# Designs tried in a protein design run: peptides against a protein of PDB entry 3HUF. Part 71

Target 1, 320 residues: chain A of PDB entry 3HUF
Amino acid sequence: MWIIEAEGDILKGKSRILFPGTYIVGRNVSDDSSHIQVISKSISKRHARFTILTPSEKDYFTGGPCEFEVKDLDTKFGTKVNEKVVGQNGDSYKEKDLKIQLGKCPFTINAYWRSMCIQFDNPEMLSQWASNLNLLGIPTGLRDSDATTHFVMNRQAGSSITVGTMYAFLKKTVIIDDSYLQYLSTVKESVIEDASLMPDALECFKNIIKNNDQFPSSPEDCINSLEGFSCAMLNTSSESHHLLELLGLRISTFMSLGDIDKELISKTDFVVLNNAVYDSEKISFPEGIFCLTIEQLWKIIIERNSRELISKEIERLKYA

## One batch from the design tools (peptide; made by RFdiffusion4, then SolubleMPNN)

Design b2_p15_3_s2 (from b2_p15_3, 6 letters changed)
Fold by OpenDDE base, seed 5:
Structure b2_p15_3_s2 (fold): chain B 320 residues (1-320), chain A 15 residues (1-15)
Amino acid sequence: as target 1 above (320 residues)
Amino acid sequence: SEEEEEKKEKEELAK
């Protein structure tokens, strides 16, 4: 989201979130959803127009800002952004930091981009919330992204957490739920006066972990917890691979259960399968190797003695 | 004039 602050008292010492939309900036406007009052005698009554676009799909992957358009409203001394005069037709900016000078005002408005990118695990939840979040200037998507800051957990009562949720947790993404999204939908009016009133997602995250026994106390409890073990996985998802890497596993990939030969078995402690393959192929599992799902592996990983537990299971099946 | 007000504001801020 875009946040503006100003030097001196020209914004009355307040910070403000700018959501996608159009703002008239000037001395003789009243602060509301479409106006920004700036207190200086050097600033025109109506000085500039700021237009913030909704996030693009690219912004979700890069964590880049919503496009920021500045137009001078035919003022005597113009408008500058990063020491450059704004063109007659206005200019668009994709920099994360903008120093906006209105006329000859000695104080600048500082606009900065706070990165917030929300990944959804469920397409239906994305479809429900994407429009509202985009109107807050928050990029959204389904795929993993290095720019992802938050992850929406699907609350299915009594279901195991998904691989996406497991991976989001291990990569230290802030996990949120629908309650946080609902809260975000109501904040537009309150944050006009003070950007610090933005809801803290960390409180939501802490509550999720505290109230759900499927999470360990911290990602650090699981990261590299299986260092020294080797697994093989069916090449089904990049997310599953990245999850297993974060556990410290050496990973071999195969395309079919038929590719699990004596050589692969000799160098592999266990095989990780998705639920569909595990359920359908249970009868066809190779002899002398431990096969489990990611969800079954996760149940072992969250235990304090995870290494001992997995070692026991490997030994049990290797000598059966 | 707006120019006189602007000059005064600069003079006040330079103090």
Scores: peptide ipSAE 0.031, ipTM 0.672, DockQ to the pose 0.033
Fold by OpenDDE base, seed 3:
Structure b2_p15_3_s2 (fold): chain B 320 residues (1-320), chain A 15 residues (1-15)
Amino acid sequence: as target 1 above (320 residues)
Amino acid sequence: SEEEEEKKEKEELAK
């Protein structure tokens, strides 16, 4: 999201969130959803127009800002952004920090981008929320991205957490729920005057972890917890692979259970399968190898003695 | 003039 603040008292000492939309900036406007009052004698009654675009698909992957357009409203002394005069037709900016000078005002408006990119685990939830979140200047998507800051957990009562949720947790992504998204949607008007009124996603995250026994106390408890072990997995999902890497596992990939030969077994401590393959092919598992699902692995990983538990299970099957 | 007001505003800020 874009946040503006200013030097001196020209913004009355307040910070403001700018959502996607158009704003008239000047001395003789009243603060609302489409106007920004700036208090200086050096600023025109109507000085500039700010236009913030909705996030692009690219912004979800890059964590780049919503495009910020500035147009001078034919003022005597013009408008500058980052010490450069704004062109007659306006200019567009993708920099994360903008120093905006209105006319000869000695104080600048500082605009800065706070990155917030929300990943969804469920396409139905994305379809429900994407439009509203994009109107808040928040990029949204389903795919893993290095720019993701938040992850929406699907609350199904009694279901295990998904691989996406597990991975998001280990990546130190802030896990949120639908209640947080609902809250974000309601604060749009209140944050016009005070950007600090944005809901704290970290508080939501802490509450989710505290109330769900499927999470360890911290990601650090699980990261590299299985260092020194080797696994094999089906080449099915990149998220599953990355999850296992974060556990410190050496990973071999195979395309089918038939590709699990004696050589692979000799180098592998256990095989990680998805639920569908585990349930359908359980009878066809190679002898002498421990096969488990990611969900079963996760249940072991969240235990304090995870290394001992895994070792015991590997030994049990080698001698059976 | 706007320039005189700007000068006054700078002088007030320097106090």
Scores: peptide ipSAE 0.031, ipTM 0.673, DockQ to the pose 0.031
Fold by OpenDDE base, seed 2:
Structure b2_p15_3_s2 (fold): chain B 320 residues (1-320), chain A 15 residues (1-15)
Amino acid sequence: as target 1 above (320 residues)
Amino acid sequence: SEEEEEKKEKEELAK
């Protein structure tokens, strides 16, 4: 989201969030959803127009800002952004920091981009929330991105957490839920007056972890917890592979259970299967190998003695 | 004039 602040109390010492939309900036306007009052005798009654665009799909992957357009409203002394005079038709900016000088005012308006990029676990929730979040200047998507700051957990009552949620947790992404999204939708008017009224996602995250026994106390308890073990996995999702890598596992991939030969078994401590293959092929599992699902593995990983638990299961099958 | 008001504002900020 874009935030503005200013020197010399020309914004009355307040920070404002600028959502996608158009703002008239000047001395003789009243603060509202489309106007920014600036208190200086050096500033025109109506001095500039700020236009913030909705996020692009590219912004979701890059963590780049919503495009910021500045137009001077034919003022005597013009407008500058980052020491450059704004062109007659206005200019567009993609920098994360903008110093905006209105006329000869000795104080600048500082605009800065605070990155917030929300990944969704399922397309239905994305479809429900994307429009509202984009109107807040928040990029949204389904695919993993290095720019992702928050992850929306799907709350199904009585269901295990998804692989996406497990991976988001280990990647130290802030996990949020639909209750947080509902709260974000209500604050739009209040944050115009005070940008500090934006809800803290970390508090939501702490509450999710505290109230759900499917999470360990911290990602650090799980990261590299299985270092030195090796697994084979069916070539499924990239998220599953990345999850197993974060556990410190050496990973081999196979396309079918028939590809699991004696050589692979000799180098592999256990096999990770998806639920469909695990349930359908239980009778045809290769002898002498421990097979489990990602969800079964996760239940072991969240325990403090995960290494001992895995070792016992491997040994049990060597002597069977 | 707007220029006189601007000059006064700069003088007040320099005090």
Scores: peptide ipSAE 0.031, ipTM 0.668, DockQ to the pose 0.032
Fold by OpenDDE base, seed 1:
Structure b2_p15_3_s2 (fold): chain B 320 residues (1-320), chain A 15 residues (1-15)
Amino acid sequence: as target 1 above (320 residues)
Amino acid sequence: SEEEEEKKEKEELAK
């Protein structure tokens, strides 16, 4: 989201979130969803127009800002952005930090981009929320991205958390739910005068973790918890691979259970399968190897004695 | 005038 602040109390000492849309900026406008009052004698009654575009698909992957357009409203002294005079037709900016000077006002409006990218685990939820979140200047998507800051957990009552949720937790993305999204949808009016009134996603996250026993106390409890163990990974997602890597596992990837020979069994502590393969192939598992799903592994790794539990299961099957 | 107001604002900042 774009946030504006200003020196010299020209914004009344307040920060403001700018959502995608058009804003008339000037001395004699009233603060609302389309106007930004700036208190300076050096600023025209209607001085500039700010236009913030909705996020692009690229912005989801890069964490880049919504495009910020500035147009001078034919003022005597013009408008500058980052010490450059804005062109007559307006200019567009993709920089994360903008110093906006209105006329000869000695105080600048500082616009900065706060990155917020929301990943969804469920395509149906994405379809439901994407438009509204994009109108908040929040990029959204399904795929994992290095720019993702938040992850929407799919709430199914009584179901295990998904691999996506597990991975999001371990990579320290803020897990949120539909309640937070609902709250976000209502903030447009409340944050006009004070950007600090933006709801804290960390509170939502803390509540999710507190109320769900499927989460460890912290990501740090699980990161590298299985260091020194080796697994073979069969027909798992890229997220599953990254999850296992964050656990500190040495990972070998295979296409089928038939690729697991005696030599591989000697070097591999356990085999990780997706649910479909586990359920279909459980009758044909290689002898002398521990096979489990990611969800079964997760149930072990959230325990305080995860290493001991894994070791016991490995031993049980090697000597059976 | 806007020019007089601008001059005053600069003078206040220079103090």
Scores: peptide ipSAE 0.031, ipTM 0.681, DockQ to the pose 0.032

Design b2_p15_3_s3 (from b2_p15_3, 6 letters changed)
Fold by OpenDDE base, seed 1:
Structure b2_p15_3_s3 (fold): chain B 320 residues (1-320), chain A 15 residues (1-15)
Amino acid sequence: as target 1 above (320 residues)
Amino acid sequence: EEKELEEKEKKVLEE
């Protein structure tokens, strides 16, 4: 989201979130959803127009800002952005930091991009929330992205957390739920005067983790917890691979269970399978190898003695 | 710094 603050108390010492939309900026406007009052005698009554676009699909993957358009409203001294005079027709900016000078005002409006990209684990929830979140200047998507800051956990009563949720947690992404999204939808008016009134996602996250025994106390408890072990996995998902990497596993990939030869078995402590393959092929598992699902692995890794538990299970099958 | 900027603003308004 775009946040503005200013030097010299020209914004009354307040920070403000700018959502996608159009704002008239000037000395003689009243602060509302489409106006930004700036207190300086050197600023015109109506000085500039700011237009913030909705996020692009690319912005979800890059964490880039919503496009920021600035137009001078035919003022005597013009408008500058990053020391450059705004063109007569206005200019558009994709920089994360904008120093906006209105006329000869010695104090600048500083606009900065606070990255917030929300990944959804559920396509139905994405479909429900994407439009509203995009109108907040928040990029949304389903695919993993290095720009993701928040992850919406799919709440299914009595189900294990998904691989996406596990991976998001280990990536130190803030896990959120629908309650946080609902709260975000209500703050549009309150954040006009104070950008600090944005709901803290960390409080939502802490509550989720506290109330769900499927999470370890911290990502650090699981990161590299299986260092020194080797696994083989079916080449099915990038998220599953990245999850296993974060556990510190050496990973070999195979395309089918038939590719699990004696050489692979000799180098592998266990095989990680998706649920569909595990359930369908459990009768056909190679002898002398421990096969498990990611969800079964997760139940082991959240335990304090995860290394001992895995070692015991590997030994059980080698000597059976 | 703020006082110096205020003085600069005042000077610009007197022009």
Scores: peptide ipSAE 0.030, ipTM 0.519, DockQ to the pose 0.028
Fold by OpenDDE base, seed 5:
Formats: structure tokens, C-alpha cells, sequence
Structure b2_p15_3_s3 (fold): chain B 320 residues (1-320), chain A 15 residues (1-15)
């Protein structure tokens, strides 16, 4: 999201979030959803127009800012952004930091981009929230992204957490739920006066982890916890692969259960299968190898004695 | 799966 602050109390000492939309900036406007009052005698009554675009799909993957357009409203002394005079038709900016000078005012408006990028685990939840979040200047998507700052956990009562949720936790993404999204939808008016009134996602995250026994105490408890073990995985999802890598596993890939030969078994401690293959092919599992799902593996990993538990299962099948 | 997820994401964001 874009945040503005200013020197010399020209913004009344307040920080403000700018959501996607159009703002008239000037001395003789009242602060609202479309106006920014700037208190200086050197600033025109209506001085500039700021236009912030909604996030692009690219912004979800890059964590880049929403496009920021500045137009001077035919003022005597113009508008500058980063010491450059704004062109007659307006200019657009994709820099994360903007120093905006209105006329001869000695104090600048500083605009900075706070990265917030929300991944959804569930397409139905994305469909429900994407429009509202995009109108807050928050990129949204389903796919894994290095720019992802927050992850929306799907709350299905009585189900295991998804692979996406497991991976989001291990990569230290802030896990949030619908309650946080609901709160974000209500703050639009209150944050006009004070950007600090934005809800703390870390509090939501702490509450989720505290109330769900399927999470370890920290990602650090699980990261590299299986170092020295080797697994084979069906080549199905990149997310599952990345999850297993974060556990410190050496990973071999195969395309079908028929590809699990004696050579693969000799170098592999266990096989990780998706739920569909595990449930359908239980009778056809290769002899002498431990097969489990990611969800079954997760249940072992969250235990304090995870390495001992896995070792016992591996040994049990070597002597069977 | 990633292509299917991409198509699902695109469809949801185009609605």
C-alpha cells in the first residue's frame, strides 16, 4: 500500500494510507476518500491530482508498487517528484519512494510503498476477497510468490492444514484468516487520518497458531529437521517439493509408482505420495519402502521427536 | 498443477 507522510506538519503530523483511486491535493480541500489537505501558504488551493492504480498481476509476483500518477493542476510553481518537474499531462511512477514537492513549499510529501501481497490457498476465498483487496492496493493470487507477505488459511473445520498452509508457515509468511480480511475491509475511512490504525496481521497470526495444534511453535522447529534423510516424491507440485526441501530432505522425483525400482529404494528412506495416489494405490505399494502423504509427514514433523519417529518407521519396513 | 492453478487464478481475477 502507498503511505504518505510529510515534513513541517503540512499533513498535520499524520501518516495516511492512499488506496487506489484519485485524490485532489491542496490547501483548500478537506480530508476525505478523494482529497488530501496540505497546510501551507505556498501551496495552491487545488495543487495536484494523485491517481493510484489498482495492482497488476505482475505486482503480485514482484511486490512492486501500484502505479502512482501525479498531475499538476496548472499551478504557478508546478509540482516536482524526486526533484523532476511533473510534465504538463502528468507523469506515472513505479518507484517505491517518492518525494513530492508542491510549488515552493520547503517541506516535501514523502510517499513510500509498504509491500503487502496476499496469497490465497482457496480459489473460492480469492474470488470472495480479491476485488476488495485490490481496491486497497493489495495484490492477490493463488500461486506461490517470493513477494507473498501474507497467506490466507482456508478454515475447514476438522480438516488438516493444507500443503500451502504448511509451506507458508515454513517460509515465514504471515498466516491470516477471514477475520483479518473482514477487519481490513472496514478500516478504509479510519486510516485516512492515521495510517497506524491498520490492523496488526501478526496478532491475527499469533492467535491462529495458538488456537491450532497442527502448527509447531515456530518454523525453525521444522526447518532442516529431516536433514540427512532422503525421500522420493511423485512429480506433482512445486509447492510440495519446496516444502520437502525446507525440511532438509534430499528429494528424488518419479512419474509413476512403477518407476520405484530397486535403485530408487536403495537411496530413499521414504516415499511421499499425494492423497489421491496414496488412497487408490495402497495395495500396490512397493515392498520394503515406507510410503506416506505430506499430511502424514507433517503430523510426524510437528512432534518433538520427529527424527526418532521417522527412523522407527523406516526401520520397521527394512526388517519386514 | 501449477498451470491449472494459473488458469484458476486468472479466471478468478478476470471475474
Amino acid sequence: as target 1 above (320 residues)
Amino acid sequence: EEKELEEKEKKVLEE
Scores: peptide ipSAE 0.062, ipTM 0.717, DockQ to the pose 0.016
Fold by OpenDDE base, seed 3:
Structure b2_p15_3_s3 (fold): chain B 320 residues (1-320), chain A 15 residues (1-15)
Amino acid sequence: as target 1 above (320 residues)
Amino acid sequence: EEKELEEKEKKVLEE
C-alpha cells in the first residue's frame, strides 16, 4: 500500500494510507477519501491530483507498487517528483519511494510503498476477496510468488492443513484467515487519519499458530530438520518440491510409480506421494521402500523427535 | 499443475 508522510507540519504530523483512487491535493481541501489537505502558504488551493491505480497481475509476482500518477493542476510553480518537474499531462511512477514537492513549499511529501501481497490457497476465497483487496491496493493470486507477504488459510474445521499452508508457513509468510480479511475491509475510513490504525496481521498469525496443533512453534523448527535424508517424489507440484527442499531433503523426481526401480530405491530413504496416488495405488507400492503423503510427512515433521521418527519408519519397512 | 493454476487464477481475476 502507498503511505504518505511529510516533512514539517504540512500533513499535521500524520501518516496516511492512499488506496487506489483519485485524490485532490491542496491547501483548501478537506481530508476525506478523495482529498488530501496540505498546510502550507506556498501551495495552491488545489495543487495536484494523485491517482493510484489498482494492482496489476505483474505486481503480485514482483511486489511492485500500484502505479502512482501525479498531475499538476495548472499551478504557477508546478509539481516535482524526485526532483523532476511533472509533465503537462501528468506523469506515472512505479518507484517505491516518491519525494513530492508542491510548488515552492520547502517541505516534501514522502510517499513510500509498503509491500503487501496476499496469496490464496483456495480459488473460491480468491473470487470472494480479490476485488475488495485490489481496491485496497493489495495484489492477490493463487500461485506461489516470492513477493507474497500473506497467505490465506481456509478454515475447514477438522481438515489437515494444505501443502500450500505448510509451504507458506516454512517460507515465513504471514498466515491469515477470513477474520483478518474482514477486518482489513473495515479500516478504509479509519486509516485516512492515521496509517498506524492498519490491523496487525502478525497478531492474527500468532493466534492461528497458537490455536492450531498442526503448526510447530516456529518455521525454524522444521527448516532443514530432515537434512541428510533423501526422498523421491512424483513430478507434480512445484510447491511440494519447494516444501521438501525447505525441509533439507535431497529430492529425486519420477514420472510414475513404475519408474521406481532398484536404483532409485537404493538412493532414497522414502517416497512422497500425493493423496490421490497414495490412496489409489497402495497395493502397487514397491517392496522395501517407505511411501507416505506430504500430510503424513508433516505430522512427523512437527514432532520434536522428527528425525528419530522418520528413521524408525524407514527401518521398519526395510525389514518387513 | 502450475499451468492449470495459472488458468484458474486468471479466470478468477478476470471475473
Scores: peptide ipSAE 0.056, ipTM 0.711, DockQ to the pose 0.015
Fold by OpenDDE base, seed 2:
Structure b2_p15_3_s3 (fold): chain B 320 residues (1-320), chain A 15 residues (1-15)
Amino acid sequence: as target 1 above (320 residues)
Amino acid sequence: EEKELEEKEKKVLEE
């Protein structure tokens, strides 16, 4: 989201969030959803127009800012952004930091981008929230991205957490839920006066972890916890592979259970299967190897003695 | 899977 602050108390010592939309900036405007009052004798009554665009699809993957347009409203001394005079038709900016000088005012308005990109676990939740979040200047998507800061967990009562949620947790993405999104939808007006009224996603995350026994106390408890073990997995999902890598596993891939030969078994401690293959092919599992699902593996890795638990299961099958 | 997610994401964001 864009946040503005100013030097010399010209914004009355307030930080303000600017959502996508148009703002008239000047001395003789009243602060509201479309106006920014600036207190200086050196600025025009109506001095500039700020226009913030909704996020692009690219912004979700890059963590880039919503486009910031500045137009001078035909003032005597013009407007500058980053020491450059704004053109007559206005100029657009994608820099994360903007120093905006209105006329001869000795104090600048500082605009800065606070990155927030929300990944959703499923298309239904994205469909419900994307429009509202985009109107807050928050990029949204389904795919994994290095720019993602938050991950929306699906609350299905009594269901295991998804592989996406497991991976988001290990990647140290802030996990949030629909309650946080609902709270975000209510703050749009209050944050005009005080940008600090933005809800803390870390409090939501702490509450999720505290109230759900399917999470370890921290990602650090699980990252590299299985270092030195080797697994084979069915080549199904990228997220599953990345999750197993974060556990410190050496990973071999196969396309079918028939590709699991004696050589693969000799160098593999266990096989990770998807739920569909695990349930359909239980009778056809290779002899002498421990087979489990990612969800079964997750139940082991959240335990403090995860290495001992896995070792016992491997040993049990070697002597069976 | 990534292409399917891309198509689903695009559909939701274009509506």
Scores: peptide ipSAE 0.057, ipTM 0.703, DockQ to the pose 0.016

Design b2_p15_3_s4 (from b2_p15_3, 4 letters changed)
Fold by OpenDDE base, seed 5:
Structure b2_p15_3_s4 (fold): chain B 320 residues (1-320), chain A 15 residues (1-15)
Amino acid sequence: as target 1 above (320 residues)
Amino acid sequence: EEKEEEEKEKEELEK
């Protein structure tokens, strides 16, 4: 989200969130959803127009800012952004930090981008929330992104957490739910005057983890917990691969269960399968190797004695 | 300051 602050009390000592939309900035405007009052005799009654665009798909992957357009409203002394005069038709900015000088005002408006990118695990939830979140200047998507700051888990009662949720947790993303999204949708009016009133997702996250026994106490409890073990997996899921890497596993990939030869078995402690393959091909599992799903693996990983549990299962099948 | 205010008020009255 874009946040503006200013020196010299020209913004009344307040930080303000700028959502996607158009703002008239000036001395003689009243603060509302489309106006920003600036208090200085050196500022025109209507001085500039700020326009913030909705996030692009690219912004979801890069964590880049929503485009920030500045237009001077034909003032005598103009408007400057980062010490450059704004052109007659206005200029657009993608920098994360903007110093906006209105006329000869000795104090600048400082605009900065606070990165917030929300990944969804469920397409239906993305479809439900994306429009509202984009109107808050929050990039949203389904695919894994290095720019992801928050992850929306699907709350289905009685279901295991998804691979996406497991991976998001180990990546130390803030896991959130629909309750937090609902709260974000309602704060828009309250944060006009004070950006500090934005809800902290960390409390929501702490509550989710505390109330769900499918999570370990911390990501650190699981990261590299299986260091020294080797697994094989189907070359079907990038998230699954990255999850297993974060567990400290050496990973071999195969295309089909038929590719699991004696050589692969000799170098592999266990095979990780997706649910569909595990359920359909249970009868066709290679002899002498431990096969499990990621969800079954996760249930072992969250235990305090995960290494001992895995070792016992490996030993059981080497002698079968 | 007063002169800058007067000049700006004048510009806005001319718009």
Scores: peptide ipSAE 0.047, ipTM 0.773, DockQ to the pose 0.075
Fold by OpenDDE base, seed 3:
Structure b2_p15_3_s4 (fold): chain B 320 residues (1-320), chain A 15 residues (1-15)
Amino acid sequence: as target 1 above (320 residues)
Amino acid sequence: EEKEEEEKEKEELEK
């Protein structure tokens, strides 16, 4: 999201979130959803127009800002952004930091980009929330991205957490739920006057973790906890691969269970499968190897003695 | 400086 603040009390000492939309900026406008009052004798009654675009798909993957357009409203002294005069037709900016000078005002409006990118675990929730979140200047998507800051957990009562949720947790993304998204939708008007009124997702995350026994106390409790072990997995999910890497596992990939030969078994402590393959192929598992699902692995990894538990299961199946 | 700001304020108030 874009946040503006200014020196010399020209914004009345307030910070403001700018959502996607158009704003008239000047001395003689009233603060609302489409106007920004700036208090200075050196600023025109209507000085500039700011236009913030909705996030692009690229912004979801890069964590880049919503495009910020500035147009001078034919003022005597013009408008500058980062010491450069704004052109007659306006200019567009993708920099994360903008110093906006209105006319000869000695104080600048400082605009800065606060990155927030929300990943969804399912397409249905994305379809429900994407439009509203995009109107807040929040990029949204389904695919894993290095720019993701938040992850929407699906509340399915009585189900295990998804691989996406596990990976999001270990990647140190802020896990949120639909209740936080609802709360975000209510603050749009209040943050016009005070950007500090933006709800903290970290409080939602703390509450989710505290109330769910499927999470360890921290990602650090699980990261590299299986260092020194080796696994094999089906080359089916990038998130599953990255999850196992974060556990510190050495990973071998295979295309089918039939590709698991004696050589692979000799180098592998256990095989990690998705639920569909585990359930369908359980009768056909190779002898002498421990096969488990990611969800079964997660139940072991959240235990304080995870290394001992895995070692016992590996030994149990070597002698069966 | 203040007088130049007051003259500019008058010129901008008249536009």
Scores: peptide ipSAE 0.046, ipTM 0.748, DockQ to the pose 0.049
Fold by OpenDDE base, seed 1:
Structure b2_p15_3_s4 (fold): chain B 320 residues (1-320), chain A 15 residues (1-15)
Amino acid sequence: as target 1 above (320 residues)
Amino acid sequence: EEKEEEEKEKEELEK
């Protein structure tokens, strides 16, 4: 999201979130959803127009800012952004930091981009929330992104957490739920005068983790917890691969169970399968190898003695 | 001096 602050008292010492939309900036405007009052004698009554665009799909993957348009409202001394005069028709900016000078005002408005990208684990929830979140200047998507800051956990009562949720946790993203999304949808009015009133997702995250025994106490409890072990996995999902990498596993990939030869078995401690393959092919598993699902692996990983548990299961099947 | 220059700039910006 875009946040503005200013030196001196020109913004009354307050920071403000700018959501996608149009703002008239000037001395003689009243602060509201479409106006930013700036208190200086050197600023015109109506000085500039700021227009913040909704996020693009590209912004979800890059964590880039919503486009920030600045237009001078035919003022005598103009408007500058990053020491450059704004063109007569206005200019658009994609920089994460904007120093906005209104006329000869000695104090600048500083606009900075706080990255917030919300990944959804469920397409139905994305469809429900994407429009509202985009109107907050928050990029949204389903696919893994290096720019992802938050992850919406799909809460189905009594279901195991998904691979997406497991990976989001280990990647140290802030896991949130629908309750936090509801809070986000209501904040537009409260954050006009104080950007610090933005709901803290960390409190939501702490509550999710505290109330769900499927999570370890921290990602650090699981990261590299299986260092020194090797696995083979079916080449099905990038998230599954990245999850296993974060566990410190050496990973070999195969396309079918038929590709699991004696050489692969000799180099592999266990095989990780998706649920469909695991359930359909249980009877055809290669002898002398431990096969499990990611969800079964996760149940072991969250235990304090995960290494000992994995070792025992490997030994049990090598000598069976 | 700064206040007088600001007032002049204000009058010039109000035109």
Scores: peptide ipSAE 0.048, ipTM 0.750, DockQ to the pose 0.046
Fold by OpenDDE base, seed 4:
Structure b2_p15_3_s4 (fold): chain B 320 residues (1-320), chain A 15 residues (1-15)
Amino acid sequence: as target 1 above (320 residues)
Amino acid sequence: EEKEEEEKEKEELEK
């Protein structure tokens, strides 16, 4: 989201969130959803127009800000952004930090992009929330992205956490739920005068982890916890691969259980399968190798003695 | 001096 602050008292010492939309900026406007009052004698009654675009799909992957358009409203001394005069038709900016000078005002409006990009685990939740979040200037999507800061866990009561949720946890993404999204949707009016009224996602995350026994206390408890072990992966997602890498596993990828020969079994500690393959192929599992799902692996990983538990299962099957 | 410049700027910005 875009946040504006200013030097001196020209913004009355307040930080403001700018959502996608159009704002008239000037000395003689009243603060509301479409106006920003700036207190300086060197600023025109109506000085500039700020237009913030909704996030693009590209912004979700790049972590780029919503496009910030600045137009001078035919003022005598103009408007500058990052020491450059704004063109007559206005200019658009994709920099994460903007120093906006209105006329000869000695104090600048500092606009900065606060990184917030929300990944969803399922398309249904994305469809429900994307429009509202985009209107807050928050990029949203389903795919993994290096720009993602938050991950929406789908609360199905009594269901195991998804691979996406497991991976989001291990990569230190802030896991949030529908309660946080609902709160984000309600703060739009209150944050006009005080950007600090944005809900703390870290508190939501702490509460999720505390109240769900499917999570370890920290990602650090699981990261590289299986260092030195080797697995074969069959018919899994890219997220599953990345998850296993974060566990410190050496990974071999195969298309069929038939690709697992005696030589591979000698070098591989266990085989990771998706649920569908695990359930369909139970009868055809290679002898002498431990086969499990990612969900079953996760249940072992969250235990304090995960390495010992896996070692026992490997030994049981290698010497049977 | 600063007050006179501010008043001149105010008059110039009100035009």
Scores: peptide ipSAE 0.047, ipTM 0.742, DockQ to the pose 0.045

